# Designs tried in a protein design run: peptides against a protein of PDB entry 6B9H. Part 137

Target 1, 151 residues: chain A of PDB entry 6B9H
Amino acid sequence: AELCESLLTWIQTFNVDAPCQTVEDLTNGVVMAQVLQKIDPAYFDENWLNRIKTEVGDNWRLKISNLKKILKGILDYNHEILGQQINDFTLPDVNLIGEHSDAAELGRMLQLILGCAVNCEQKQEYIQAIMMMEESVQHVVMTAIQELMSK

## One batch from the design tools (peptide; made by RFdiffusion4, then SolubleMPNN)

Design b2_p29_5_s2 (from b2_p29_5, 12 letters changed)
Fold by OpenDDE base, seed 3:
Structure b2_p29_5_s2 (fold): chain B 151 residues (1-151), chain A 29 residues (1-29)
Amino acid sequence: as target 1 above (151 residues)
Amino acid sequence: SPEMEELLKLAEELNKPQEWKDLIRKLFE
């Protein structure tokens, strides 16, 4: 999916420790958890990160377990820190991500992380970085932000 | 805010379309 590929490129700008070159690399949630910690290390602290299992391999059950924890963390962060309500918004199906590496659903998950970045304390830096990305990529990312901010 | 103004100036310098400026203002409402 176009959304997933562009957001994968955006995720790569965080330079996390976990491999993040392919869609498959993101399906265990480890990269996403490390990105969230960079966005807000006070909220997504070491105690939170330690709940995400790192040695997952191809076990789709463990992938789904991690993804559920990450999705909950994102939703809680939006409610508790960002003061935002997520209404009439289609949430990603983490089962399809974990079991089938569904790119469309993974794109939805990464879009939620994008929402955290452009609304967090350091949102100026993240918005500026997006403006400097390759034109075709930043257009998709900007459209994804617009969708999040629309009613 | 000062942060918003800095982003708007950057958008102008990069010759970004109006939709970028609108989005920046919306993100800082």
Scores: peptide ipSAE 0.748, ipTM 0.967, DockQ to the pose 0.907
Fold by OpenDDE base, seed 2:
Structure b2_p29_5_s2 (fold): chain B 151 residues (1-151), chain A 29 residues (1-29)
Amino acid sequence: as target 1 above (151 residues)
Amino acid sequence: SPEMEELLKLAEELNKPQEWKDLIRKLFE
């Protein structure tokens, strides 16, 4: 999916420790968790990060477990910190991500992380970085932000 | 917002379309 590939490129700009070259690399949630910690380390602190299993291999059940925790973290962050509620919005199916590496659903997950970045305390820096990205990637990312901001 | 104004200035310098400027304003409203 174009959304997933563009957001994967965006995710790679965070330079996290975990491998993040392919869609498959993101399906265990470790990269996403590390990215969220960079976005807001006060909220996604070490205690939160330590709840994410780092060595899950191909175990889709463990992947789904991680992804559920991450999704919950994102939703809680939006509610508790960003003062936003997700209504009339299609949430990613983490089961499809963990079990089938579904790129479309992964794209939706990364889009939620994008929402955190462009609304967090350091949103200026993230918005600026996006504005400086390669044009085709930038366009997809901008569209994804617009979709999030739509009622 | 000073942050918003800085981003709007940057958007102008980068010749971004009005769409970007509208998005920036929306993100800071």
Scores: peptide ipSAE 0.749, ipTM 0.967, DockQ to the pose 0.907
Fold by OpenDDE base, seed 4:
Structure b2_p29_5_s2 (fold): chain B 151 residues (1-151), chain A 29 residues (1-29)
Amino acid sequence: as target 1 above (151 residues)
Amino acid sequence: SPEMEELLKLAEELNKPQEWKDLIRKLFE
């Protein structure tokens, strides 16, 4: 999906430790967790990160478990820190991500992370970085932000 | 905010369309 591809490119700008070159690389949630920690290390602290299993392999059940924790973290972050209600937004199906590497659902998940970045304390830096991205990718990401803000 | 103004300035320097400026203002609303 176009959204997933562009947001994968965006995710890669975080330069996390975990491999993040392909859609499949994101399905275990490890990259997402590391990105969230960069976005707000006070909230997504080491204790939170340690709940995410790193050596998952191809175990889709473990992937789903990680993804559920990450999704919960995102939702809690929006409620507790950002003061935003996401209940009206279509949530990703983490089962499809973990079991089938569904790019569309992964895109939705990454979009939620995008929402965290552009609303966090350091949102200026993230917004600026997005403005500097390659035009076609930037357009998709900007549109994704607009969609989030309209919900 | 200072952060918003800096982003708006950057948007101007980069000749961004109005929708970017609108989005920036909304994000800092």
Scores: peptide ipSAE 0.748, ipTM 0.967, DockQ to the pose 0.857
Fold by OpenDDE base, seed 5:
Structure b2_p29_5_s2 (fold): chain B 151 residues (1-151), chain A 29 residues (1-29)
Amino acid sequence: as target 1 above (151 residues)
Amino acid sequence: SPEMEELLKLAEELNKPQEWKDLIRKLFE
């Protein structure tokens, strides 16, 4: 999916420790967790990050477990820190991500992380960075933000 | 917001379309 590929490119700008070159690299949630820690290290602190299992391999059950924790963290962050209500917004199916590497659902998950970045305390820096991205990627990312803000 | 104004200025310098400016304002409402 175009959304997933563009958001993967965006995720790569965070320069996290975990491999993040392919869609498959994102399915265990480790990259996502490290990105969230960069977005707000006070909230997504080391104790939170340590709850995400790193040596998952191809175990889709462990992937789903991680992804559920990630999703919960995002939702809690939006409620507790960003003061946003995510009612009437379709959540990603983490089962499809973990078991089938579903790019469309992964794109939806990354879109939620994008929402955290453009609404966090350092949102100016993230918005500016997006404005400087390659045009085609930038367009998709901007559209994804617009969709979030229209909910 | 100073941050909003800086982003709007940057958007202008980068010749971004109006929809970028609208989005920036929306994000700082």
Scores: peptide ipSAE 0.749, ipTM 0.967, DockQ to the pose 0.901

Design b2_p29_5_s3 (from b2_p29_5, 15 letters changed)
Fold by OpenDDE base, seed 2:
Structure b2_p29_5_s3 (fold): chain B 151 residues (1-151), chain A 29 residues (1-29)
Amino acid sequence: as target 1 above (151 residues)
Amino acid sequence: SPEMQELLKLAEEKNLPQEWLDLIKKLFE
């Protein structure tokens, strides 16, 4: 999916410790958790990060467990810190991500993380970084932000 | 806000489409 690939490129700009070269690399949630910690380390602190298992291999059940925690973290962050309510109707299906590496659903997950970045305390820096990205990727990311704001 | 104005200025310098200007304004409402 184009959304997933563009957001993967965006995720790579965070330079996290976990491998983040492929869609499969993101399915265990470790990269996402590390990205969220960079976005807001006061909220996604070390205690929160420690709840995410780092050595899951191909165990899709463990992947789903991590992804559920991450999704909950994102939703709680939006409610508690950003003052935004997210409609559950369009939430990503973490089961499809963990079990089948579904790129479309992964794209939805990364889009929620994008929403956190462009609304957090350091949103100016993240918005600026997006504005500096390669044009085709930038366009997809911009559209993804627009979609979030229209909900 | 100053942050918003800086981003708007950058968008203009990079010749980004009007959609970006509108988006920036909405993100800082």
Scores: peptide ipSAE 0.746, ipTM 0.967, DockQ to the pose 0.896
Fold by OpenDDE base, seed 5:
Structure b2_p29_5_s3 (fold): chain B 151 residues (1-151), chain A 29 residues (1-29)
Amino acid sequence: as target 1 above (151 residues)
Amino acid sequence: SPEMQELLKLAEEKNLPQEWLDLIKKLFE
């Protein structure tokens, strides 16, 4: 999906340790967890990150487990830290991401992470970085933010 | 806020569409 591909490009700007070149690379949640730690290391601290299983291979059950933890972390972060500024809408189906590498659902998950970035304490830096991206990617990301903030 | 103003200035310098200006204001309201 166009959303997923553009957000994958955005995710790559974080330069995390885990491989993040393909959609498949994101399905185990490790990249997403590392990105969240960069967004707010005080909240998504080392103890939180250590709960995400690494080296899960093709084990879709472990992928789903990780993804559920990440989704919960995002929702809790929005409630506890961001003051629930992101519009409530259909949550991503982590089962489809973990078991089938569903790009559309993965895009929705990455969109939630985008919401964290553009609302966190360092949101100016993340917004600015997006504004500097290649035009076609920037437009998709901007639209994704608009959808999140559409109350 | 100063942060918002800096982003608005950058958006204008880059000739970004009005949608960006509106979005920035919404993110800082």
Scores: peptide ipSAE 0.746, ipTM 0.967, DockQ to the pose 0.935
Fold by OpenDDE base, seed 3:
Structure b2_p29_5_s3 (fold): chain B 151 residues (1-151), chain A 29 residues (1-29)
Amino acid sequence: as target 1 above (151 residues)
Amino acid sequence: SPEMQELLKLAEEKNLPQEWLDLIKKLFE
């Protein structure tokens, strides 16, 4: 999916420790958790990050468990820190991500992380970084932000 | 805000489409 591929490129700009070259690399949630910690290390602190299992392999049950924790963290962050409502009916299906590496659902998950970045305390830096991206990727990311802001 | 103004200036320097200017203003309203 175009959204997933563009947001994968965006995720790669964070230069996290975990491998993040493919859609499959993101399905265990470790990259996403590390990205969230960079976005707001006070909220997504070491205690939070330690709840995400790193030795997952191909165990889709463990992937789903991690993804559920991450999704909850994103939702809680939006409500507790960003003060904005999230439409629960548009939430990504983490089961499809963990079990089937569903790119469309993964794109929706990454879009929520994008929402955290462009609304956090350091949003200027994240918005600027997006503005510096390759045009086609930048356009997809911008459209994804527009969609979030209209919800 | 100063942050918003810096982003608007950058958008103009990069000749980004008008929708970027609108989005920046929306993100900082």
Scores: peptide ipSAE 0.744, ipTM 0.967, DockQ to the pose 0.901
Fold by OpenDDE base, seed 4:
Structure b2_p29_5_s3 (fold): chain B 151 residues (1-151), chain A 29 residues (1-29)
Amino acid sequence: as target 1 above (151 residues)
Amino acid sequence: SPEMQELLKLAEEKNLPQEWLDLIKKLFE
């Protein structure tokens, strides 16, 4: 999916510790959790991060468990910190991500993380970084932001 | 805000489309 591919590129700019080169690398949620911690370490603190299992392997049940926690964290963050600025009416299906590595659903999950970044306290830095990305990727990411912020 | 103005300036320097300017303003409402 175009969205997932571009957002994967965006995710890679965070330089997290976990491997993040492929769609499959993201399906266990570890990269996403580490990215969220970078976005807001006060909210997504070490206690929160420690709830995400890192040694998951190919266990799709564990992947789904992680992804559910991450999605909940994102939604709670949106409500408690961001003031419901992100449109979360269409949520990603974490079962499809964990069990089938569904790129479209993963894209939607990454889009929610994008929403966190462009609305967090350090949103200027994240927005600026996106503005500096390669044009084709930038356009997709920009469109994804527009969709999230639309009312 | 100063942050918004910096982003708008950057957008101009990079000749980004109007939709970026609108988005920046929206994100800082």
Scores: peptide ipSAE 0.744, ipTM 0.967, DockQ to the pose 0.902

Design b2_p29_5_s4 (from b2_p29_5, 14 letters changed)
Fold by OpenDDE base, seed 1:
Structure b2_p29_5_s4 (fold): chain B 151 residues (1-151), chain A 29 residues (1-29)
Amino acid sequence: as target 1 above (151 residues)
Amino acid sequence: SSEMQELLALAEQLNKPEEWKQLIQRLFE
């Protein structure tokens, strides 16, 4: 999916510790959790991050468990910190991500993380960074932001 | 806010289309 590929490129700019070169690398949720910690380390603190299981391998049940925790974290962050500035009517299906590496659903998950970045305390820095991305990727990311704000 | 103004100025410097300016304004409402 075009959305997933562009957002994967965006995710790679965070330079997290976990491998993040492929769609499959993101399906266990570890990269996403580390990205969220960078976005807001006061909220997604070490205690929160420690709830995400590492070294899950190909265990899709553990992947889904991690992804559910991450999705809950994002939704709670929107409610408690961002004041519900992100519309989330269509939630990603984390079962499809964990079990089938569904790129479309993963794209929706990454889009929610994008929403966190462009609304967090350091949103100026994230918005500026997006403005500097390669034009085609930038356009997809911009459209994804617009969709979150306009639903 | 000062952050919004800085981003708008940057968008102008980068010759971004109007939709970028609108998005920036929306993100700082």
Scores: peptide ipSAE 0.740, ipTM 0.964, DockQ to the pose 0.920
Fold by OpenDDE base, seed 2:
Structure b2_p29_5_s4 (fold): chain B 151 residues (1-151), chain A 29 residues (1-29)
Amino acid sequence: as target 1 above (151 residues)
Amino acid sequence: SSEMQELLALAEQLNKPEEWKQLIQRLFE
């Protein structure tokens, strides 16, 4: 999916420790958790990160467990810190991500993380970085932000 | 805010379309 591929490219700019080259690399949630910690380490602190299992392999049940925790973290962050700036009109189906590596649903999850980045304390730096990305990727990311704000 | 103004200035420098400026303003409302 175009959204997922562009947001994967965006996610790669965070230079997290976990592998993040493919859609499959993101399905266990470890990359997403590490990205969220970079976005707001005070909220997504080490205690929160420790709840995410890192050695998951191909166990889709463990993937789903991680993804559910991450989604909850994002929604709680939006409510508690961002003041409901991110609309959850269409929540990603984490079961499809974990069990089938569904790129469309993964894109929706990454879009929520994008919402966290462009609304967090360091939003200026993230917005600026997006403005400097390759044009085709930038366009998709821009559209994704607009979608979050329009509903 | 000063952050918003800096981003708007950058958008202008990079010849971004008007929708970028509108988005920046909305993100800092």
Scores: peptide ipSAE 0.739, ipTM 0.964, DockQ to the pose 0.919
Fold by OpenDDE base, seed 4:
Structure b2_p29_5_s4 (fold): chain B 151 residues (1-151), chain A 29 residues (1-29)
Amino acid sequence: as target 1 above (151 residues)
Amino acid sequence: SSEMQELLALAEQLNKPEEWKQLIQRLFE
């Protein structure tokens, strides 16, 4: 999916420790968890990060478990820290991500993380970085942000 | 906010379309 591809490129700019070169690399949630910690280390602290299993391999059940925790973290962050109610649109299906590496659903998940970045305390830096991304990627990311902010 | 103004200035510097200004303003509402 176009959204997933562009957001993968965006995710790569975080330079996390976990491999993040392919869609498959993101399906265990480890990269996403590390990105969230970079976005807000006070909220997504070590205690939170330690709940994410790192040695998952191809175990889709463990992937789904991680992804559920991450999704919950994102939703809680939006409610508790950002003071925002997530739009009444379809949330990502973490089962499809974990079991089938569904790119469309992964794109939705990454879009939620994008929402965290552009609304967090350091949102200026993230917005600025997005503004200077390659144009085609920037366009997709811009549209994704607009969708999140639309009401 | 100052950070919003900085982003708006940057958007202008980079010749971004109006939709970027609108988005920046929305993100800081």
Scores: peptide ipSAE 0.738, ipTM 0.964, DockQ to the pose 0.890
Fold by OpenDDE base, seed 3:
Structure b2_p29_5_s4 (fold): chain B 151 residues (1-151), chain A 29 residues (1-29)
Amino acid sequence: as target 1 above (151 residues)
Amino acid sequence: SSEMQELLALAEQLNKPEEWKQLIQRLFE
């Protein structure tokens, strides 16, 4: 999926410790959790990050467990810190991500993280970084932001 | 805000289409 591929490229700009080169690398949620901590370390602190299991391997049940925690964290962050409402009917299916590495649903998950970045305290820096990305990737990311703001 | 103005100036400097300027303004509403 074009959305997933472009947002994977965007996620790679965070330079997190966990491997993040492929779609499969993102399915256990560890990269996403580390990215969220960079976005807002006061909210996604050490205690929150410690709830995400790092030694998951190919266990899709553990992947889904991590992804559910991350999705909840994103939703709580939007309501408690950003003061925004999210349409629950458009939420990503974390079961499809964990069990099948579904790129479309993973793209939707990464889009929610994008929403956190462009609305957080350091949103200027994230918006500027996106403006400097390769044009085709930048276009997809911009469209994804527009979609979030139109919901 | 000063942050918004800096981003708008950068968008102009990079010859971004008008939709980028509109998006920046929406993000800082």
Scores: peptide ipSAE 0.738, ipTM 0.964, DockQ to the pose 0.902

Design b2_p29_6_s1 (from b2_p29_6, 20 letters changed)
Fold by OpenDDE base, seed 1:
Structure b2_p29_6_s1 (fold): chain B 151 residues (1-151), chain A 29 residues (1-29)
Amino acid sequence: as target 1 above (151 residues)
Amino acid sequence: MEEEKKKKEEEKKGEEALQEFLERMKKLS
């Protein structure tokens, strides 16, 4: 999906330790968890990150377990830290991500992470980075941001 | 010509989206 492809490009700018070249690389949640830690290391600290199972291979049950924890973390972060500044009207189906590598649902998941980035303490830096992205990618990202902020 | 116009309109929409986002962020700060 267009959203997933553009947000994958965005995710790659974080230079996390875990492989993040393909959609499949993101389905276990490890990359996503590492990105969240970079966004707010005080909230998504080592104790939180250690709850995410690494080296899950192709075990879709473990993937789903990780993704559920990450989604909960995002929602809790939005409530406790961001003050519900982003709209979670359309939540991703983590079952489809973990079991079927559904790109559309993964895009929705990455969009929530985008919401965290543009509302966190370092939001100005992330906004600036987005403004420097290639036009085709930038448009998708900016549209995704607009969707998050809409009622 | 039509493709170029479409691309330009898409770019404009993206810029407007970001601007709208920034304005909303200011209100929440």
Scores: peptide ipSAE 0.165, ipTM 0.581, DockQ to the pose 0.031
Fold by OpenDDE base, seed 3:
Structure b2_p29_6_s1 (fold): chain B 151 residues (1-151), chain A 29 residues (1-29)
Amino acid sequence: as target 1 above (151 residues)
Amino acid sequence: MEEEKKKKEEEKKGEEALQEFLERMKKLS
């Protein structure tokens, strides 16, 4: 999906330790967890990160388990720190991400992380980083942000 | 409280910056 491809490019700007070159690389949640820690290390601290299993291989059940924890973390962060409510009907299906590497649902997951970045304490830094991206990617990313703000 | 006021002001600045960025992108599209 176009959204997923652009947001994958955006995720790569974080330079996390875990591999993040393909959609499949993101399906175990490890990259996403590391990105969230960079966004707010006080909230997504080492204790939180240690709950995400790193050695999952192709085990889609373990992927889903990780993704559920990450999604919960995002939702809690939005409610507790960002003061923003996310409508539940727009939430990604983590089962489809973990079991089938569904790009559309992964795009929705990454969109939620984008929401965290553009609303966190360092929001200006992330906005500026987005402004430096390639134009076609910027368009998709900004459209995704606009969609979040319109909810 | 003064600290709360400062927090609200920073939040406003962030929102204005984001809105300006969105408006800019709309014009370029």
Scores: peptide ipSAE 0.235, ipTM 0.721, DockQ to the pose 0.627
Fold by OpenDDE base, seed 4:
Structure b2_p29_6_s1 (fold): chain B 151 residues (1-151), chain A 29 residues (1-29)
Amino acid sequence: as target 1 above (151 residues)
Amino acid sequence: MEEEKKKKEEEKKGEEALQEFLERMKKLS
């Protein structure tokens, strides 16, 4: 999906340690967890990150387990820190991400992370970074942001 | 030329979305 591809490009700007070149690289949640830690290391601290299994391989059950933890973290962060509600009916299906590498659902997951970035304490920094992205990617990302803010 | 026009329109839409977002963020600050 176009959303997933553009947000993958956005994710790559974080320069995390885990491989993040393909959609498949994101399906185990490790990259996403590391990105969240960069967004707010006080909330997504080492104790939180340590709950994410790093040596997952192709085990889709472990992927799903990681993704569920990450999704919960995002939801809790939005409620506890960002003070905003997310419609649970529009949440990504982490089972499809972990088991089938579903790009559309992954895109929705990354969009939630985008929401964290543009609403966190360092929101201006992340917004500025988005403003400097390649035009075609920037358009998709900005549209995704607007969609988040309109909910 | 047509593709360039389309690209420019998409850029404009993106910029508008960003400005709207920035205005919303400003209100929340």
Scores: peptide ipSAE 0.081, ipTM 0.578, DockQ to the pose 0.031
Fold by OpenDDE base, seed 2:
Structure b2_p29_6_s1 (fold): chain B 151 residues (1-151), chain A 29 residues (1-29)
Amino acid sequence: as target 1 above (151 residues)
Amino acid sequence: MEEEKKKKEEEKKGEEALQEFLERMKKLS
């Protein structure tokens, strides 16, 4: 999906330790967890990150477990810190991500992370980074933000 | 002094990016 590919490019700008070159690389949630920690290390602290298993391999059950924790973290962050600014009427299906590497659902997951970035304390820094992205990617990212903020 | 200047410059860049972002978002609607 175009959303997933563009947001994958966006995710790559975080320069996390985990591999993040393909959709498959993101399905275990490790990259996403590391990105969230960069977005707000006070909330997504080391204790939270340590709950995410890093040696998952191809075990889709472990992937789903990680993804569920991450999704919960995002939703809690939105409620507790961001003041419920993100419209979560369409949540990603983490089962499809973990078991089938579903790019569309992964895109939805990354979209939620994008919402965290553009609403966090350092939102201006992340907005600046988005504004420097290639035009086609920027368009998709901005559209994704618009969807999240629309009521 | 230099750190404060750097901070202000980064803040300004952030604000400019935000304004441009908002305007482009408006065009997408």
Scores: peptide ipSAE 0.272, ipTM 0.748, DockQ to the pose 0.271

